# Designs tried in a protein design run: peptides against a protein of PDB entry 6FBK. Part 77

Target 1, 90 residues: chain A of PDB entry 6FBK
Amino acid sequence: EDTGVRVELAEEDHGRKSTIALRLWVEDPKKLKGKPKDNGAIEFTFDLEKETPDEVAQEMIESGFFHESDVKIVAKSIRDRVALIQWRRE

## One batch from the design tools (peptide; made by RFdiffusion4, then SolubleMPNN)

Design b2_p27_1_s3 (from b2_p27_1, 12 letters changed)
Fold by OpenDDE base, seed 3:
Structure b2_p27_1_s3 (fold): chain B 90 residues (1-90), chain A 27 residues (1-27)
Amino acid sequence: as target 1 above (90 residues)
Amino acid sequence: SFDPAEYELAKTVEVRGKKFLVYRPKE
């Protein structure tokens, strides 16, 4: 499913660290229920061993980046990218 | 796609110790 939210590596992943740098931005705002106040990108680190997509998504909601109703779609976008990165490391 | 050359750091937001760098299109 196309969430309309893109998540990519913000730096090259050599598979050495448990943390990765991610960049998230809205590619198709029509897929979201709310309207993000920013139209740029958000960069953040993600700890593959300690953090979860749902927790990070919730933090983004609390920061005001997205509407509460879009927490699941944001979490899914992060989860899907993290899964791909994990699979590439294997 | 996202071209970082077309964006600039607008602000930094912290929630429970986690830092988020917010980039916006250059004006």
Scores: peptide ipSAE 0.765, ipTM 0.940, DockQ to the pose 0.866
Fold by OpenDDE base, seed 2:
Structure b2_p27_1_s3 (fold): chain B 90 residues (1-90), chain A 27 residues (1-27)
Amino acid sequence: as target 1 above (90 residues)
Amino acid sequence: SFDPAEYELAKTVEVRGKKFLVYRPKE
């Protein structure tokens, strides 16, 4: 499913660290129920061992980046990218 | 796609210790 939210590596991943740098931005705002506060990108680290996509998505909502109704779509976008990164590391 | 060369750091937001760097299009 196309969430309209893109998540990519903000840096090259050499598979050595448990943390990765991610960049998230809205590619298709029509897929979201609310209107994102910013029209740029959000960069953040993601700890593959300690953090979850849902927790990070919740933090983004608390930060005011997205509407609470879009927490799951944001979480899914992060989850899908993280999964791809982990699979690529194997 | 996103080209970081066209954006600039606008602000840093922290929530419960989690840091988020917010980038916006350059003027």
Scores: peptide ipSAE 0.765, ipTM 0.940, DockQ to the pose 0.864
Fold by OpenDDE base, seed 5:
Structure b2_p27_1_s3 (fold): chain B 90 residues (1-90), chain A 27 residues (1-27)
Amino acid sequence: as target 1 above (90 residues)
Amino acid sequence: SFDPAEYELAKTVEVRGKKFLVYRPKE
């Protein structure tokens, strides 16, 4: 499913660390119920062993990046990218 | 697609110990 939110690696992943750097931005705002306050990108680290997409999405909502009604779509975007990264590491 | 060269760091936001770097298009 196209969430309208893109998540990519912000740095090259050599598969050696449990943490990765991610970059997230809105590609299709029509897919979101709310209107993001920023039109750029958000960079953050993600601990593959300790963090979850849902927790990070909630933090982004609390930060005011997205409307609360879009927490699930944001979480899905992160989850899908993290899954791809983990699959590539295997 | 996203080109980092076209953006600049606008602010840093921290929530419950997690840091988020916010980049915005250069003017």
Scores: peptide ipSAE 0.764, ipTM 0.940, DockQ to the pose 0.875
Fold by OpenDDE base, seed 1:
Structure b2_p27_1_s3 (fold): chain B 90 residues (1-90), chain A 27 residues (1-27)
Amino acid sequence: as target 1 above (90 residues)
Amino acid sequence: SFDPAEYELAKTVEVRGKKFLVYRPKE
């Protein structure tokens, strides 16, 4: 499903660390219910063992990056990318 | 896609100890 939100690796993943660097940006704002105040990208680390897409998405909402109504779409975008990374590692 | 070379670090936001680097298009 096209969430309109893109999430990619911000660094090359060698499968050695439990923490990865991700980059998130809005590709299609029409897919979001709210309007992000920033038009760039957000980079952050994601601990594959300790963090969850939902928790990180909530933190982004609290930071004011996205409207609360878009927490699910943001979480899904992160989840989908993390899943691909995990499948590639295993 | 996103080209890092066309963006600059605008600010850093922290929530509950987690750091988020915010990039914006270069002017």
Scores: peptide ipSAE 0.765, ipTM 0.940, DockQ to the pose 0.872

Design b2_p27_1_s4 (from b2_p27_1, 11 letters changed)
Fold by OpenDDE base, seed 5:
Structure b2_p27_1_s4 (fold): chain B 90 residues (1-90), chain A 27 residues (1-27)
Amino acid sequence: as target 1 above (90 residues)
Amino acid sequence: MFDEAEYELAKEVVVNGKTFKVYRKKP
């Protein structure tokens, strides 16, 4: 499913650390119910062992980056990328 | 696709100890 939100590695992943750097940005705002306050990108670390996409998405909502109604789509975008990264590490 | 050269760090937001770096398009 095309969420309209892109998530990619912000740095090269050698599969040695439990944490990764991610970059998130809106590619298609029409896919979101709300209007993001920023039109750039958000970079953050993600702990593959301790954090979950849903928790990080909630933090982004709390930060005011996205409308509360879009928490699910943001979480999915992060989840999908994290899954791909983990699959590549295996 | 995102072109890092077109953006600059605008601010950092901290929520529950987690830092989010916000980049915005250069003027």
Scores: peptide ipSAE 0.757, ipTM 0.939, DockQ to the pose 0.873
Fold by OpenDDE base, seed 3:
Structure b2_p27_1_s4 (fold): chain B 90 residues (1-90), chain A 27 residues (1-27)
Amino acid sequence: as target 1 above (90 residues)
Amino acid sequence: MFDEAEYELAKEVVVNGKTFKVYRKKP
């Protein structure tokens, strides 16, 4: 499913660290219920061992990046990208 | 795809110790 939210690596992943740098941005705002105040990108680190997509998504909501009603779609976008990265490391 | 050259760092937001760098398109 196309969430309308894109998540990509912000740096090359050599599979050496448990943390990765991610970049997230809205590609299709029509897929979201709310209207993000920023139309740029958000960069952040993600700890593959300690953090979860749901927790990070919730933190983004608390930061005011997205409407609360879009927490699930944001979390899914992060989860899907993280899964791909994990699969590539194997 | 995101073109880094078209954006600038607007602010950094810290929530529960986690830093989020916010980039916005250059005016």
Scores: peptide ipSAE 0.757, ipTM 0.939, DockQ to the pose 0.867
Fold by OpenDDE base, seed 4:
Structure b2_p27_1_s4 (fold): chain B 90 residues (1-90), chain A 27 residues (1-27)
Amino acid sequence: as target 1 above (90 residues)
Amino acid sequence: MFDEAEYELAKEVVVNGKTFKVYRKKP
């Protein structure tokens, strides 16, 4: 399902590190309940072994990037990309 | 598609020790 939020690798993944660099941005704002504060992109690292999409999404909410009602859609976007990356590593 | 060449670092936000770099489109 199209969440309206795009998440991609911010750097090439060689499958050697447990940490990856991700880039997230809103592609379709009408898919979100709230209005994102920023219209650019957010880059961050994600630890495949220690972090969860829900926790990172919540941190983004706390940072004021998204409305609290959109935490699940943001988390899903991160989860889907992470799953894809892990699948490609296999 | 996101063209990183058209964006610049606007600010960095730290939450619980995690850094989020915010990029915005260049003028």
Scores: peptide ipSAE 0.758, ipTM 0.939, DockQ to the pose 0.875
Fold by OpenDDE base, seed 1:
Structure b2_p27_1_s4 (fold): chain B 90 residues (1-90), chain A 27 residues (1-27)
Amino acid sequence: as target 1 above (90 residues)
Amino acid sequence: MFDEAEYELAKEVVVNGKTFKVYRKKP
């Protein structure tokens, strides 16, 4: 499903650590209910063992990056990318 | 696709100890 939000690795993943660097940006703003304040990209670390897509998405909402109504779509975007990364590691 | 060469670090936001680096497109 096209969420309109793109999430990619910000650095090469060698599958050696539980923490990965991710980059998130809006590819299609029409898919969002709100309008993001920034039109660039957000880089952050994601701990595969301690963090969840929903919690990180909520933190992004609290930071003011996205409207609260878009928390689910942001979480899904992160979840989908993390799943792909983990599948490649196995 | 995101091109790192076209963006610059604009600010860093910290929420509950987690850092988010915000990049914006260069002028």
Scores: peptide ipSAE 0.757, ipTM 0.939, DockQ to the pose 0.894

Design b2_p27_2_s1
Fold by OpenDDE base, seed 4:
Structure b2_p27_2_s1 (fold): chain B 90 residues (1-90), chain A 27 residues (1-27)
Amino acid sequence: as target 1 above (90 residues)
Amino acid sequence: DEERRRRERERREERRREFLERSRARR
């Protein structure tokens, strides 16, 4: 399902590192339960071995980028992209 | 245990900074 949050690779993934660079932004703010503080994109490193989408999403909420009610939406968007990246690596 | 808690806090603070520093205006 379309969460209204887009997550993409911020750099080319060669499949060699346990970390990936991601970019996250709100594509459709109306699909979110809350209003994000900023419509800006967030670029960040995600460790495929050590981090979870839920934890990263929570950190983004705590950083004030999204409303707390959207934590699961953000987490799902990250998870879905990470799953696709992992699938492509196999 | 205290050193571990300190390191965990420092990592969270660093991550928060990363998000803020890498935040950019949407095109």
Scores: peptide ipSAE 0.396, ipTM 0.790, DockQ to the pose 0.080
Fold by OpenDDE base, seed 5:
Structure b2_p27_2_s1 (fold): chain B 90 residues (1-90), chain A 27 residues (1-27)
Amino acid sequence: as target 1 above (90 residues)
Amino acid sequence: DEERRRRERERREERRREFLERSRARR
């Protein structure tokens, strides 16, 4: 599913660390229920062992980047990218 | 339990700072 939210690696992943650097931004705002405050990319680390997409998405909402109604779409975007990264590591 | 709650708050605050500092819209 195209969430309208894009997530990419912010740094090259050598597959050795449990953490990855990600970049997230809105590519298609009409797929969101709320209105993002800005269209800038958010860069952040994600710990593959300790963190979940849902928790990170919630933290982004608490930071004011997204409306609470969009937590699941943001989380899905992160989850889908993380899964792809993990598959590439295999 | 209180120490755990403190650490969880500190982690969330740090994460919030990370998002704000690394956001391209704020650089």
Scores: peptide ipSAE 0.378, ipTM 0.789, DockQ to the pose 0.083
Fold by OpenDDE base, seed 1:
Parts: structure tokens; C-alpha cells; sequence
Structure b2_p27_2_s1 (fold): chain B 90 residues (1-90), chain A 27 residues (1-27)
């Protein structure tokens, strides 16, 4: 499913750290239920052991980057990328 | 627990700062 939100590695993953550097931005705003407050790319560290996509997405909403209606779309986009990264580490 | 609520707030504020500092719109 295309969420209209892109998440990619901000830095090369060598599979050595429990954390990854991610970049998130809106590629297709029509896929979002609401209008993002900020269309800028967000770069952040995600801890594969301590953090969840849902919690990180909620923090982005609370920070004013997206509307509450988009929290699950943002969370899914993070989750999908994290799953791919974890698969590649195996 | 007030200490727990304080730590949760501090973590949220730290994450908010991280997002803003690393946002391309702010660089």
C-alpha cells in the first residue's frame, strides 16, 4: 500500500547498531487524510529495540508536522521501512 | 506518579527538539 509518505535511510546501515538514521517526507500529499503542517523532510534516529513506529508517529503529530488523522499513515510508513531494514540485516 | 509524568514529558520535548533540529526546513 502506498501511504504517500516516504521513509528511507538517512545514513548507510551497516547492521552494527540497534539504532538507524531515518528520513521521512510526504511524497504524495493526496494519500494523506489531512494536510501536513510541514512538508519538510524530517530526519531522526529510530531505536530498533526501544521505540515503536506508533509512538514515533504520535510524537511527530504532537510536534506539529502532521494532523492527528495521519498518525497511522506515518506509523505505517515508518514500520514498513523498519521491517525492510530488519529483513536486510538477516 | 509525578516523576514518571515528568520523565515522559522530558522525552517528548527531547524528541520534538530532535525532529526540529534535523528537519530540512530548519537547515
Amino acid sequence: as target 1 above (90 residues)
Amino acid sequence: DEERRRRERERREERRREFLERSRARR
Scores: peptide ipSAE 0.420, ipTM 0.808, DockQ to the pose 0.088; fails the geometry check
Fold by OpenDDE base, seed 2:
Structure b2_p27_2_s1 (fold): chain B 90 residues (1-90), chain A 27 residues (1-27)
Amino acid sequence: as target 1 above (90 residues)
Amino acid sequence: DEERRRRERERREERRREFLERSRARR
């Protein structure tokens, strides 16, 4: 499902590291329950072994990038991209 | 307990810095 949040690789994934570099931004803010506080793209590392999409989404909200009502949307967008990356590695 | 809370805070602060430093304005 289209969440209105886009997540992509910020760096090429060679499948060698447990961490990946991701970029996240709001493509369609009208699909979100709230307005993002930051209109920028966020680039960040994601540890495939230690982190969860829900935890990262919560950290972004606590940092003021998104409204609390959008935590599940953000988490889903991260999860979906991470799953695709993991499937490609396998 | 206090050391765990300190480490959790430090990790959260580091993550917040990462997000802010790597964030860029959308074109």
Scores: peptide ipSAE 0.393, ipTM 0.791, DockQ to the pose 0.083

Design b2_p27_2_s2
Fold by OpenDDE base, seed 5:
Structure b2_p27_2_s2 (fold): chain B 90 residues (1-90), chain A 27 residues (1-27)
Amino acid sequence: as target 1 above (90 residues)
Amino acid sequence: SAERERKEREERRKKREEFLKRSEERR
């Protein structure tokens, strides 16, 4: 599913550590219910063992990066990328 | 321990807040 939010690795993943650097930005704002704070890419770390996409997305909402109505879209975007990264590590 | 997990989560959150930046602002 195209969420309109793109998440990519902000670093090369060697599969050696549980923490990865990610970059997130809005690719298609029409897919969002609200307007994001701005259209710039956000860089953040994600611990593959300790964190969940929902928790991280909620933190972004609380920080004002996205509208609360878009938390699930943001979470899904992170989840989908994280899943791909994990699959590639196998 | 739930208390330990809470503390670790708070520490991760603080680290994320420090690292959480716009790519354009960081460059």
Scores: peptide ipSAE 0.181, ipTM 0.670, DockQ to the pose 0.072
Fold by OpenDDE base, seed 4:
Structure b2_p27_2_s2 (fold): chain B 90 residues (1-90), chain A 27 residues (1-27)
Amino acid sequence: as target 1 above (90 residues)
Amino acid sequence: SAERERKEREERRKKREEFLKRSEERR
């Protein structure tokens, strides 16, 4: 499923630490219910052991990056990328 | 404990909010 939100590694992943740097941006704003704060990429860290995509997405909403109606689509985008990263670590 | 886990979650949230604000300022 294309969420219209892209998430990529902001650094090379050597699989050595639980915390990774990610970059998130909107590729297709029509997929969102609300208007994003801006068109730029958001860089953030994600702890693969302690954090969840839903928690991080909610924090981005609270920070005003996205409308509350888009929390699940943002969370899915993060989840999908994190799953791929974890798969590559195996 | 549940109390320790809650505290750790709040600390991570606070750290992320500060980081996100700085990231916006750098863009």
Scores: peptide ipSAE 0.175, ipTM 0.669, DockQ to the pose 0.045
Fold by OpenDDE base, seed 1:
Structure b2_p27_2_s2 (fold): chain B 90 residues (1-90), chain A 27 residues (1-27)
Amino acid sequence: as target 1 above (90 residues)
Amino acid sequence: SAERERKEREERRKKREEFLKRSEERR
């Protein structure tokens, strides 16, 4: 599903670390219920073993990057990318 | 330990918040 939010690896994944660097940005703001703070990409680390997309998305909202109404769409975008990364590691 | 896990989660959250703020400033 096109969430309007894109998440990509910010580094090459060699499958060696539990922590990965990700980059997140809004491709289609019309898919969001709220207005994001800015149009820039957010770079962040994600621990594949200890963190969840929902927790990370919530933290981004608490930091003011997205509206609370968009937590699930942001989380889904992260989840979908993380799933792809994990599948490639297998 | 559940207490240790909670503390670790809190520390990760704090570090992430600081990192995200810095990331925004860098943009």
Scores: peptide ipSAE 0.189, ipTM 0.681, DockQ to the pose 0.045
Fold by OpenDDE base, seed 2:
Structure b2_p27_2_s2 (fold): chain B 90 residues (1-90), chain A 27 residues (1-27)
Amino acid sequence: as target 1 above (90 residues)
Amino acid sequence: SAERERKEREERRKKREEFLKRSEERR
């Protein structure tokens, strides 16, 4: 499903670390219920072993990047990218 | 231990908050 939120690797993944750098931005704002803080890309680290997309999305909401009603959209976007990264590591 | 796990989770949260602030500042 197209969430309108894009998540990409901010670094080359060599499959050696559990922690990866990601970049997230809004590609289609019409898919969101609220207005994001800004349209710029957000860089963040994600621990593939210890963190969940839902927890990270919630932290972004608490930081004011997105409206609380969009937490699941943001979480799904992260989850989908993380799943692809994990698949490619296998 | 449960205490160590709670501490590690808190440290990850703090690190992310700092990183997000720096990312916003760079834009």
Scores: peptide ipSAE 0.194, ipTM 0.685, DockQ to the pose 0.071

Design b2_p27_2_s4
Fold by OpenDDE base, seed 1:
Structure b2_p27_2_s4 (fold): chain B 90 residues (1-90), chain A 27 residues (1-27)
Amino acid sequence: as target 1 above (90 residues)
Amino acid sequence: EEEEKRREEEEKRRKREEFLERSRARR
């Protein structure tokens, strides 16, 4: 399903680190709260061993990037990308 | 109202920056 939220690798994944750099952006700027920098793109690290998509998404909402109603959409987008990355590492 | 809105935007900006700094610190 198209969530309107895109998550991609912000760096090349060599499969050597437990942390990855991700870039997240929304296709609809209405989903962004306030005035985002960098056209709404958020670049962040994700620890594949310690962090969960739900926790990171919740932190983004609490940080004021997105509306509370979009937490599950953000979490799903992170989860889906992380799953693809993990699949590629195997 | 304009001042309150400005304070809310500044707080949101600060919280966003804190998240990004935390993420950078994990690198």
Scores: peptide ipSAE 0.483, ipTM 0.807, DockQ to the pose 0.804; fails the geometry check
Fold by OpenDDE base, seed 2:
Structure b2_p27_2_s4 (fold): chain B 90 residues (1-90), chain A 27 residues (1-27)
Amino acid sequence: as target 1 above (90 residues)
Amino acid sequence: EEEEKRREEEEKRRKREEFLERSRARR
């Protein structure tokens, strides 16, 4: 599914720590709330043991990165990337 | 109205910075 939201590793994952660095950006500027710098790319840590994609996405919405209507799209994008990372670690 | 929009943009910027700072603090 093309959500228009992309999430990638911001660092190489060696599978040694529960925390990973992610980079998130949107292809559609209309999905961005306000005038973000850095072309709308957001770099953030994600704890594979403690955090959920929904919680982190909600925090991003509350922080004014995206519209409330896009929370599930953001969460899905994070979830899908996290799943790929976890599968690669197995 | 223009002043209100400016205040809203500044608040949004602050909230974004706070998120990024919290993310950095998790490392």
Scores: peptide ipSAE 0.485, ipTM 0.808, DockQ to the pose 0.817; fails the geometry check
Fold by OpenDDE base, seed 3:
Structure b2_p27_2_s4 (fold): chain B 90 residues (1-90), chain A 27 residues (1-27)
Amino acid sequence: as target 1 above (90 residues)
Amino acid sequence: EEEEKRREEEEKRRKREEFLERSRARR
């Protein structure tokens, strides 16, 4: 399913630290609350040892980036990218 | 109504900025 949400590495991953920089953007601007800077791209750190995709997605909802109905889509997009990063580190 | 809308947009902007600053503070 095309969720219209994309998550990518915002920096090169050398596999040396537990914290990674991610970039999240949406294809549909209607999913964003308000007028985002930088064409809707959100750059944020994610701690692979301490944080979960669900917690970070919920924090984005509470911060007013997205509607509550999109929390699972955002969480899934983060989870899928994190899983790929962890797989590449092995 | 316009003033209320402006206030809500300003609050949302502040909350988004707070999220980004908290993320940048992580080491």
Scores: peptide ipSAE 0.479, ipTM 0.805, DockQ to the pose 0.741
Fold by OpenDDE base, seed 4:
Structure b2_p27_2_s4 (fold): chain B 90 residues (1-90), chain A 27 residues (1-27)
Amino acid sequence: as target 1 above (90 residues)
Amino acid sequence: EEEEKRREEEEKRRKREEFLERSRARR
């Protein structure tokens, strides 16, 4: 499903670290709260061992990046990318 | 009302910056 949210690796994944750098951006600017500095792109680290997509998405909502109604969309986009990264590491 | 709105926007901006700083510190 097209969530309108894209998540990609912000750095090359060598499969050596539990932490990955991700870049998230939204295709619809109406889903962004406030003024994005970097064209709406959010670069962040994700710990594959300690963090969950739902927790990180919730933290983004609480930080004021998105509306509460979009938390599931953000979480799904992170989850889908993380799943692909984990699959490629196997 | 305008002052309250400005304070809320500044607080949200600060919280966004704090999130990004925490994420950068983990790299």
Scores: peptide ipSAE 0.484, ipTM 0.808, DockQ to the pose 0.770

Design b2_p27_3_s1 (from b2_p27_3, 13 letters changed)
Fold by OpenDDE base, seed 2:
Structure b2_p27_3_s1 (fold): chain B 90 residues (1-90), chain A 27 residues (1-27)
Amino acid sequence: as target 1 above (90 residues)
Amino acid sequence: SREEELAKMLEKLAENKAKFEEHRKKK
């Protein structure tokens, strides 16, 4: 499932810390060629041991970044990236 | 549509963009 929400590491992960820096943004569905827009991304830390994607997504809703109806897809995007990072650490 | 949903997400994100950590600390 492509949620359109993109989550990537904002820093190199050496697998040493329980916290990671993530960058989250939404893909522009217009896919305009030659006219890229930069609406920016949200950068945040995620504690792999203490936080859950659902809780972080909910905090983003409360901060006004997303509509409440999008909390699950935001959480999924975070979860999927976090899972990949954790798998890479193993 | 899914495209419209993403467009709305992008718009809202752009309107409210700030460092998430700053917002988290305020909550």
Scores: peptide ipSAE 0.217, ipTM 0.725, DockQ to the pose 0.140
Fold by OpenDDE base, seed 1:
Structure b2_p27_3_s1 (fold): chain B 90 residues (1-90), chain A 27 residues (1-27)
Amino acid sequence: as target 1 above (90 residues)
Amino acid sequence: SREEELAKMLEKLAENKAKFEEHRKKK
């Protein structure tokens, strides 16, 4: 499922740290082919050992980035990216 | 804190958030 929420690494992952830098943005439905704008993305750290996608997503909702009804969409996007990162580390 | 980190970047996400909400309403 394409949620429209995009999550990518904000730094190169060498697989050595338990923390990773992520960049999150929402895809512009009118500009789907362009690269993400730096002024439209959130950069944040994610601790692979201590944090969960659901909890981080909830923090973003509480910060006012999204409505409560979008928490599962945001959480799924983070989870899917984290899973891909973990798979690459294997 | 994470709350401070996110709050500082809220304005950056505002444009994307608005576009996302508009797109969802069209569905």
Scores: peptide ipSAE 0.145, ipTM 0.618, DockQ to the pose 0.072
Fold by OpenDDE base, seed 4:
Structure b2_p27_3_s1 (fold): chain B 90 residues (1-90), chain A 27 residues (1-27)
Amino acid sequence: as target 1 above (90 residues)
Amino acid sequence: SREEELAKMLEKLAENKAKFEEHRKKK
């Protein structure tokens, strides 16, 4: 599922740290082929051992980034990216 | 803190959030 919420690594992952830097932004539906703007993205660290996508998503809701009804899609976007990163580390 | 980190980025996300909300209304 394409949630419209994009999550990518904000730094190169060397597979050595339990924390990773992520960048999250919402894709502009009118600019599907456009490059993301860093000044319109959230850059944050994620602890692979201590944090969960659901809890981080909830923190973003509490910060006013998204509506409560969209917690699941935000969490899913984070989870999917984290899963890919973990898979690549294997 | 995580809360401070996210709060500082709120204004940066504002434009994207607005566009996302508009997109959701069309679906």
Scores: peptide ipSAE 0.145, ipTM 0.621, DockQ to the pose 0.072
Fold by OpenDDE base, seed 5:
Structure b2_p27_3_s1 (fold): chain B 90 residues (1-90), chain A 27 residues (1-27)
Amino acid sequence: as target 1 above (90 residues)
Amino acid sequence: SREEELAKMLEKLAENKAKFEEHRKKK
């Protein structure tokens, strides 16, 4: 699913910590392929053991990043990236 | 449209980056 919300590792993951640094941005629909920019991407730590994508997404809504109706697609984008990271750790 | 929605999301991201970072630091 292409949510338009992009999530990638903000740092190299060595698989040693329960926390990972993520970078999130929205792909510019006027561009064929968007890349994160300092002014348009947010970097945040995600605790694989203590946090959930839904909770982090909700915090982003509360901060005014997204409409309430977009919380699920934001959460999904985070979740999908986290799942891939966890897969590579195995 | 979805395109318009994403454009608005992008705008809001840029505008509220500092707010989110501050919020997350409290946790």
Scores: peptide ipSAE 0.210, ipTM 0.724, DockQ to the pose 0.199

